# Peptides against a protein of PDB entry 3H8D, part 67

Target 1, 122 residues: chain A of PDB entry 3H8D
Amino acid sequence: DMKRQQRFFRIPFIRPADQYKDPQNKKKGWWYAHFDGPWIARQMELHPDKPPILLVAGKDDMEMCELNLEETGLTRKRGAEILPRQFEEIWERCGGIQYLQSAIESRQARPTYATAMLQNLL

## One batch from the design tools (peptide; made by RFdiffusion4, then SolubleMPNN)

Design b2_p14_6_s4 (from b2_p14_6, 6 letters changed)
Fold by OpenDDE base, seed 2:
Structure b2_p14_6_s4 (fold): chain B 122 residues (1-122), chain C 122 residues (1-122), chain A 14 residues (1-14)
Amino acid sequence: as target 1 above (122 residues)
Amino acid sequence: as target 1 above (122 residues)
Amino acid sequence: EEPDTELYERLRVE
């Protein structure tokens, strides 16, 4: 739907277990989100010492951010919003296309901008 | 159309008359563009010493960039791509909403993402 | 950009 604004966000984080360590031992992770209008469509987490986490709406709702876009406060955080390509590049590298495709094929994915775009590619 | 990627760009320019002046006398302008897929939908120019220029597809084709997005090379220029809001904020401040609205009402505007979004507001 | 662990934790499901 053209009416829904597609917005992408990224925030760095330090694991709680690393919060009080020396700076050199604080490994940084990255939290990513794609919002299709007010609702999250995709979520992705890069961790320094474990595999990337990929999540898609419908399939992974229980593991994804429950806050709508406005509730997150991300729109008010300087530097949090990123270009679409900055999200997609990482998503693709992490196998996000295959992950979302499988969710669509298994009828687990909720229709979003992301599912529509992928279906246009196939 | 959901299929068309909306991309926004901004580049600075120096007036030809200022090219050989001392740096402090080179007043910088800004060139903005909104591409609806491969084609420009809106163009905007901020000048240091004259009113902003607003241009919309269909109405102002002869004054707008004739190059499609790929031909511009903007996608390959680091720092040129901006967030949608970075374009829209300036567009709104310059009276772009009224300008586009008038172009729609006079049947001069070509249908674009921009015209569709405005029509959703009205 | 500096890490915002507090925000990260808020965005995660409990």
Scores: peptide ipSAE 0.370, ipTM 0.637, DockQ to the pose 0.762
Fold by OpenDDE base, seed 3:
Structure b2_p14_6_s4 (fold): chain B 122 residues (1-122), chain C 122 residues (1-122), chain A 14 residues (1-14)
Amino acid sequence: as target 1 above (122 residues)
Amino acid sequence: as target 1 above (122 residues)
Amino acid sequence: EEPDTELYERLRVE
């Protein structure tokens, strides 16, 4: 649905186990999200010491942000919103295209802007 | 065409008459562009001492950037790319919706992502 | 940007 606004966000985090350590011992992770209108379509996390996490709506709902965009407060957090390409570049590097494609083919993916775009690209 | 990447840019400009003045006497304007894939779809200019300029593809081609996106170097200019909403907010304030709508209705607008979005909104 | 672990924990589902 081309009516829905596509918005992308990123926030850094420190692992709970590290947050009381000295700064040099705090490893930063990154949380990313793509919102298709009010609801999350894709989520990914870059961790300092484990593989990236990729999540797509429909398939991974129980592991993804359940708050709507407004409830997250992300739109009000300075520096949280990123350009589409800043999300997509990392998504691509992490194998997101294949991940989403597999979810579509297995009928696990909920239709989103992301699924529509991918299906148009193929 | 949902395949084409939508990208938005903003760069400041100083009027030629001001460029050799002291900084405090230089009034800054802003140049904005929306690229629908490689080609410009919308352009606008905010001036310090005259009304905003709004331009849409098809209607205003001769007054708009004739370079494709890659040729502009905007993608390589740090800080030039902006979020879609940063463009749209100014576009809306300047009466861009009505401007584009009128261009569509008069058959002057070339079909772009912008025209498609507007037609879906109506 | 400065880390916001509190926000991260709020956004994620365990």
Scores: peptide ipSAE 0.373, ipTM 0.648, DockQ to the pose 0.814
Fold by OpenDDE base, seed 1:
Structure b2_p14_6_s4 (fold): chain B 122 residues (1-122), chain C 122 residues (1-122), chain A 14 residues (1-14)
Amino acid sequence: as target 1 above (122 residues)
Amino acid sequence: as target 1 above (122 residues)
Amino acid sequence: EEPDTELYERLRVE
């Protein structure tokens, strides 16, 4: 539904294993989310030590944020909200278009704003 | 076309009459723009001394930004780009929905992402 | 932007 607000967020994190190491030995990861209204549509994680993780609603629900947007507190965290393109650039670079497309084709993706936009793009 | 990137910008301005006054006596206005791809779709101005100005492509072309997005330099101005909702909240508060709707109904509005979204909303 | 690992862990599934 085009009436749902699309919002994007990013937070940096330090791996649990690095949490109590010296700052120079802490590698930063990045957690990204696209919310289609109150619920997550896409999630992505950039890790310093492993390939990016791409997740799409419907297919990867068990691995994605289960909190609604308000429950996350992301809207109240200064600097967490990002521009759509700031999400999409990384998503595209990490192979997100192909990942989402495959999820749609296999009928694993839950319909979201993201699936609609991709279907429009193709 | 859903393939065109939607980008929003805001910059402050000082009224010409206040330009050389003490900072405390300078009232700040705000200039807002919605670009649908390379061209402006909506423009809005908040003034400290007069009602908001709302402008939509097709109807108000002579009063709107005539530069394409790249020519404006807005993409290179740090802090100028804003989230879609940061534009829309002000737009709605200033009566932008009704203004755009009237422009559509009178066939004055050029088709843009903004007109398409409004038509979807109604 | 400073890391917020606590938030990150909260956002992840258990």
Scores: peptide ipSAE 0.372, ipTM 0.647, DockQ to the pose 0.731
Fold by OpenDDE base, seed 4:
Structure b2_p14_6_s4 (fold): chain B 122 residues (1-122), chain C 122 residues (1-122), chain A 14 residues (1-14)
Amino acid sequence: as target 1 above (122 residues)
Amino acid sequence: as target 1 above (122 residues)
Amino acid sequence: EEPDTELYERLRVE
């Protein structure tokens, strides 16, 4: 649906286990999300100590944010919203294109703006 | 074309006549652009002393940026790129929807991502 | 931009 707004967000986090460590020992992670209208289409997590986590709607619903965009509060969080390319650059670097492609091919991906874009690209 | 990246930019400008005035007397304007792939689709200018200027590809080509996106250097200018909504919010406030619609109806608008989106919306 | 671990935890599936 061409009417749905595509919005991208990023927030840094400290792992719960590192919360009480000295600042120098608090390694920062990054949580990313792509919302296709009110619902998440893609999610990505960068961790300091493990491989990035890639998630796509349909396939990974049980692991992804369940809140609609308004419920997340991300639209109201200063600095959380990022440019589309800021998401895509990391997504691609992490192998997101191949991940989403595989999800489409396996019929696990829910149709989203992201799936449509990829299908247009390939 | 779904492959073309939509990118939005904003830069402040000082009116030529104000260039040599004291900082307090330099009224800032804002230049906005929407690029549909390499070429500008919409341009908008906010002025401190006159109504906003709205420009759409096809209709207003002679008044719009003639440089392709790479030639502008905007992609390399820190802080120039803005979120889509940051452009659209101002565009709508300035009557851009009606302006573009009129350009479409008069067959003056060149087909762009912007025209397609509007035609989907209406 | 400071970490917002609280928000992160809220956004994650528990």
Scores: peptide ipSAE 0.373, ipTM 0.650, DockQ to the pose 0.774

Design b2_p14_7_s1 (from b2_p14_7, 8 letters changed)
Fold by OpenDDE base, seed 5:
Structure b2_p14_7_s1 (fold): chain B 122 residues (1-122), chain C 122 residues (1-122), chain A 14 residues (1-14)
Amino acid sequence: as target 1 above (122 residues)
Amino acid sequence: as target 1 above (122 residues)
Amino acid sequence: EPDTELVLELKRKY
């Protein structure tokens, strides 16, 4: 239920083309995840050379993390876990509120902590 | 000179979106490299969801491996090194001959083993 | 099989 622990994570990635460049020439991307209990609710990707990717549970399942939180090992990666606001700030800046709202209205979103919070906000 | 050792490598990559999926749902990309002695001559990327990327020395330096071969560690990765024909077969299938030829004709390509071989072929 | 060119940096061994 909505009493589940909400946890947020961020890890950097580099593009294949940048793999064998000096660190200064490797453009960082960022992978974000919001877990509502053991399962993902939202996923987000920031790329250095293309628009952000936003994904929500129910609508985008095939493009999202399919592992439970424990299986990801994210909780054991130092520096991976972030504060809720660190996720939300980027989510909001990328248009995540509108994206999730649209998914709810179109009946594509699976109910999550994120959908509940948004519905309280509106 | 053209007596340098020609070595070819291939390593798989996965997309960030597939990072936390079961292995069966991770679509493999492939990164290829041709080293003419210590320095790269050609680079190629096969993606599961977009056209191949072809890169040649001189023209595409900013998008290619900038490390020398030893720095990459490729020679120490088991299964990374491939036969010349394993590279060339994919290169040819992707239109690499035409791509390199165009780079030569436009005076963009740096002379390499690859340019010399192509000029012998034509 | 060869090592994967995994793009996520936090998966590197240290």
Scores: peptide ipSAE 0.025, ipTM 0.631, DockQ to the pose 0.148
Fold by OpenDDE base, seed 2:
Structure b2_p14_7_s1 (fold): chain B 122 residues (1-122), chain C 122 residues (1-122), chain A 14 residues (1-14)
Amino acid sequence: as target 1 above (122 residues)
Amino acid sequence: as target 1 above (122 residues)
Amino acid sequence: EPDTELVLELKRKY
């Protein structure tokens, strides 16, 4: 159902080892989420010291947000919600198109707005 | 100066990937600190999915708390302060004695209460 | 500026 609202969020995180350092010495990571209606469709994590983590619904459910959008409180966190392009730009840079494509081809991806959009482009 | 107060702290952390899961699906890590007076002497991190991290003053300063004890707010965090043995038991299990000994022998360890105690035992 | 997730966990009272 493509009538579901597509919403995107981003939250920074600091590593435990950097918790009690000056701001200039804290390496910031970023947690991203795409919600297709109440449930997550894609998740992404940018780390300062390792490759990005890409996750898609169906394939990576065990490693993704298991709360519905309202349960997360993301919509109420100041500055958490981002524009679609702010998510997609990073997703594309990290190879997200190919990652999701592979998940679709292997029949691991659960149908979401993201799978539909990709299938429309291919 | 062994007259300095020895204080120990422990704080749990949740990995970014586990942030929006049910409590039963969150793998908890633990951050430990030993303060010799105002400055940290030892730091330790227990992770659910990788080896523990051991850090000692002098050798590992770049990866340790750089705030003095009062600046951390640890003394004001409910349940953060622990007994010496609650720290030492984990330190010993993780090979902390050998780690600190090696740091002393390589002349990388800054003198602290921890180095003094170990040298008294050896 | 949004809150950091890991920092929020560390700041909780237990």
Scores: peptide ipSAE 0.024, ipTM 0.631, DockQ to the pose 0.170
Fold by OpenDDE base, seed 3:
Structure b2_p14_7_s1 (fold): chain B 122 residues (1-122), chain C 122 residues (1-122), chain A 14 residues (1-14)
Amino acid sequence: as target 1 above (122 residues)
Amino acid sequence: as target 1 above (122 residues)
Amino acid sequence: EPDTELVLELKRKY
């Protein structure tokens, strides 16, 4: 049901190599998630030193969050929740539209709010 | 001075992709460090899905721990300290001998306990 | 701002 609540989250991460450095020398990565109701629809990692990692439900389930949203605790983590556009802007910059489109066309994508929106766009 | 205390540490890390999975589905990486006195001599990352990352003082300073051992808090972290052989076994398996040897030969390695030991071995 | 996840993973004591 496309009436499900769409919620977006972002968490920073530091690379292991940067663990024991001064804060000014730590390059932040960003972990993003889009939840379509209780279940993840899209996941994305923004790295400072490698290409973004894009993941979509159905295709990349093994690499994605396997917990429902409540189980993650993200909704209770201060500053984690972001606006839809804050996710989508990065998603688009990273080639997420094409990635999801290809997953749909190859029949690898699980239907989600994201797939529906893309199918309406194209 | 080769009389400096040689101390070794290991810390697990979880990949961002595995953050929100059940523990049984989280593949641990391992961050290793060899401290020659207060300063790091070797650093190593063991990853479940990519080649090991080997780092040696002098050559890889920018990627290695920039804190002295006391500043890291590793000595106060339960279970972090390991035996020398627990480090060396992984180091050797990962090609650390050759890596350090090459760094010495290219004059990129800073003299450490590790370089001295290798130069005695070869 | 949320905590850095990897830092938390590395720094957790128990």
Scores: peptide ipSAE 0.025, ipTM 0.644, DockQ to the pose 0.170
Fold by OpenDDE base, seed 4:
Structure b2_p14_7_s1 (fold): chain B 122 residues (1-122), chain C 122 residues (1-122), chain A 14 residues (1-14)
Amino acid sequence: as target 1 above (122 residues)
Amino acid sequence: as target 1 above (122 residues)
Amino acid sequence: EPDTELVLELKRKY
C-alpha cells in the first residue's frame, strides 16, 4: 500500500472561448492529479473564472480520471509530472485537507496514500 | 459586405474532469461559430452543466475568436462545417435574436451580416 | 463527425 509510487501531474487547459486567441489572450486553467500507484487518489482543477474544484477517490470517482496512469499517457507528456510539494501546496491553499478529512469522516473516501498521510498528520 | 461568404462551424469540447474518462462517460459541450467572410460575427457555446453562452462581434470581441477563418483551420477540420440553419436553430433557441438586438440597440455590436439580417427581419 | 477540441494542452515528450 504505502510501497506504491506516488506521482503527481499538472496539465494546462484552455477554455473554448480562448481556444482561438493569440497566446497572450488565453487564460489557462490547471488540471492536477495525484496517482497512488496506478490509480488516481486526488484530482484538482484551478480555473481562471470560478472556484477551484477538489476531488478525492471514493467520493468523487464519477468526476475523476478513470484511466490508470499508463493509459493516460501523462508519464510521456513533456512537463506534465511535478514534485509532490507542487501539488500539496496548491491542495492546501484550496482547502484540500479539510475536504479530504470530511470525506473520511463521512466514510466517502476510498483508502489511499492521501488518506493515510492525513490520518498521520491529525 | 453582403457579398462575403457566410460559413458556420461546430466543434465538440470535453471538460477537464471528463478528459480521462471512457467515451461513454464524457459529456461534450459544443462550440459554434459564424464567420462573415474571414472574421467571426457570432459565437456560441453549449455546455453540459451551465447555461449557453452567446457572443456577438463588437460587444464580445475579447471573448471571441481572434483568428481569421483560415488561421483557425476550421475549413480543414473534418465535420466542422455546418449548414446555416444548423447554427441558426440553436442560436434562436438560446435567445440569440434578443441578445443581438440588445447589442445593436446599445451600440455595442459591430455591423456584420448577422446585424443586417436581423434588421431585415424586424 | 468532427474531431474533439481538446481543452487540455497535452504536449508530447520527445
Scores: peptide ipSAE 0.026, ipTM 0.640, DockQ to the pose 0.135

Design b2_p14_7_s2 (from b2_p14_7, 7 letters changed)
Fold by OpenDDE base, seed 3:
Structure b2_p14_7_s2 (fold): chain B 122 residues (1-122), chain C 122 residues (1-122), chain A 14 residues (1-14)
Amino acid sequence: as target 1 above (122 residues)
Amino acid sequence: as target 1 above (122 residues)
Amino acid sequence: EPDTELVERLLAKK
């Protein structure tokens, strides 16, 4: 239901290969999540030297965060929560609209706020 | 249409009577706005020593911001944009749900994202 | 600041 609160989060990370390198040699990645109420709807990962990873609920459940929002602790992490547009801007740039659309058309997407919004856009 | 981007803003203001007082004697109020795409949907004002002011599109057009979002410059003002929940939390505390509901029932409210959300909630 | 440990936790499976 579209009455559920939509919340977005972003967490920077250092890739495993850079963990023990000098600070100047550590390239940052970014982990993004869209929660539709307590459940994750979309997940996105920006990596410094490989293509973005896009994940949508239903299709990619095995690769997405398994915790519900409260369990993640994201709401209690200072600086983690971002504006909807901060997520959507990156999502769009990474081809998220087409990715989610394909998931809907193939009947792989679980209905979420994101799928509803896309169905309204088209 | 619910495909429009929902953006929220908050600006502090100093009441006119305090303009020329010492800094310690200037009480801050807060001006809030919800934009449904380019058009304002809700406006809210917190004052230090009077009741909150709630305004909804259609009913209170004459008292609300007349500029569309781009004209306001709010999107270019650092620190002005806030999370949806930061607006909604205050809106709810100030009786905004009931205020908007009454505006809908009296046929005074212009249809917005806010009215649609409320109609889904009830 | 990066929080790699948090991301690893979020990506981990139960």
Scores: peptide ipSAE 0.298, ipTM 0.626, DockQ to the pose 0.837
Fold by OpenDDE base, seed 2:
Structure b2_p14_7_s2 (fold): chain B 122 residues (1-122), chain C 122 residues (1-122), chain A 14 residues (1-14)
Amino acid sequence: as target 1 above (122 residues)
Amino acid sequence: as target 1 above (122 residues)
Amino acid sequence: EPDTELVERLLAKK
């Protein structure tokens, strides 16, 4: 439904192993989320020392944020919300299109704005 | 259609009367636009010395940007694109909800994402 | 700038 707002968020984090190191030795990661209305559609994590993690609703529910958008507090955190392209650019670089496509083809993906947009593209 | 991307833009302008004044005497206005897919849905102008101008598709076509989104070049202008809330916050402060509602009730508004969202709210 | 606590919360399961 076009009335479900698409909202994107990004939060930087420091990995646990670096939390007690000097600032110069703390490597930054990035947590990304796409919410299709109240529920998450895609989650993405950029880590400084391992491959990116891509997650899509339906397939990866057990690994994704289980909170609805309101519960996350993301909408109330200044600087957390990003433009769609800021998410998509990274998503695409990380192979997100292929990942989601595979999830759709295997019948694992829950229909979301993301799946619909992909099916519009292909 | 949910596949039409909603994109929002803001660009500053200096009023013609101030164009040749010293920088400190140039009052800045702001031009805002909401594009529902390729076509503009709402336009808004904040002026330093007069009331805001609100425009909605269908009713105010003659006064609104006539270019499609691609033609405007806004998508290629760094810093022009803003978050939906950055538009909506100003829109609401300027009485945009009432303005659009009146346009709908008078059968002047062209159906857009904006009209649909308003009808979802009311 | 980093908010590791928030991310940890978001990743945690109830």
Scores: peptide ipSAE 0.300, ipTM 0.609, DockQ to the pose 0.882
Fold by OpenDDE base, seed 4:
Structure b2_p14_7_s2 (fold): chain B 122 residues (1-122), chain C 122 residues (1-122), chain A 14 residues (1-14)
Amino acid sequence: as target 1 above (122 residues)
Amino acid sequence: as target 1 above (122 residues)
Amino acid sequence: EPDTELVERLLAKK
């Protein structure tokens, strides 16, 4: 249902694998998510020293948030919610359009608001 | 207040830094937390190929959960909550007693249920 | 099942 509310979130983090390192080697990343209603549609992770991670529902479920939106607590975390464009700008710069397109073409993508919008874009 | 409810949680994770790698190189870890009432008291991370990470409130706040318990959504995530001993067993095997003790002695530890219990143990 | 996203949120820092 495309009438579902689209909500976007961003969380800065220090990678777990870096936490044992010296402070100077603990680099900050960013976790992003797009929720289509209660369910995650897209996820994205920015890394200071690694390629960005792009994930889409259906294809990358094993690597994406398994909680519904209410379970996450994101809606209750101050500063976590961001504007749609704040997500989309990063998504686009990271090649998200092509990534999602490829997932659709390979029949790996679960239909979401994101897939619908891509159909309108292409 | 030592009358606060003590709750423990465990979440399996694949390290964000590993997600861009080939599937065979995405190794599973475990995140553990002890909440003393609404606030985290201890945190622990098991890694398949790295030393465990031990964290205690006061000393390691920058690397520990910044959300209060309700904000995390952990209490609503099925399977996340574990028994006290399920945390303590791992904590002890990883050298958590010494770690917390050292934090207390160096005046870095914030008083928690964990510090109080350690006083009873030593 | 892994839940990396939750861990990331729990490790989040401003």
Scores: peptide ipSAE 0.261, ipTM 0.564, DockQ to the pose 0.509; fails the geometry check
Fold by OpenDDE base, seed 5:
Structure b2_p14_7_s2 (fold): chain B 122 residues (1-122), chain C 122 residues (1-122), chain A 14 residues (1-14)
Amino acid sequence: as target 1 above (122 residues)
Amino acid sequence: as target 1 above (122 residues)
Amino acid sequence: EPDTELVERLLAKK
């Protein structure tokens, strides 16, 4: 259903190795999620010390958040929700379009708002 | 097309009467817009001294922004874009649901994402 | 502000 609400979230995190360092020595990572209605469609992780992780529903279910949106509590966390473009800009920079396209072509991606939008774009 | 991007904006304005006052004596109003793709679907204005104004495409075209989204420059104005819920919360508080519903019933509203969503809700 | 605990929860599997 293309009438499902699309909501995007971002949460910063500190890597385990930096947990006990002084604030100035902690390098921040970022966890991103795109929810298509109650269910996650895309997940993205930016790390200070390794390449970004791109994940799409269907293909990467085992590595993605398994909670529905309500269960995550993200909607109740101030500052967690971001604009669609704030997600998409990073997604694109990380090669997300190609990643999702490949997942569609291989029939690994489950249909989501994201897959539909990509297929509209191409 | 339900695949059109929905984007929401908010811009403060100062009423003419307060233009030349000290900042502390200026009462701020707020101009809101919902764009369904390139075209405005809803407009809303909050005033410090009079009731809010609710406007929907089709019915209130003459009183609404006539520029397409790109022409407005809103997408390039930092802080102007807001989350959908930031718009909808105010819209609902102002009676926007009833206003839009009435516009649909009277066949004054042109079909937009907003009309479709409302009809999904009801 | 970082919320590592939340992220860990979101990444955890049941």
Scores: peptide ipSAE 0.298, ipTM 0.611, DockQ to the pose 0.886

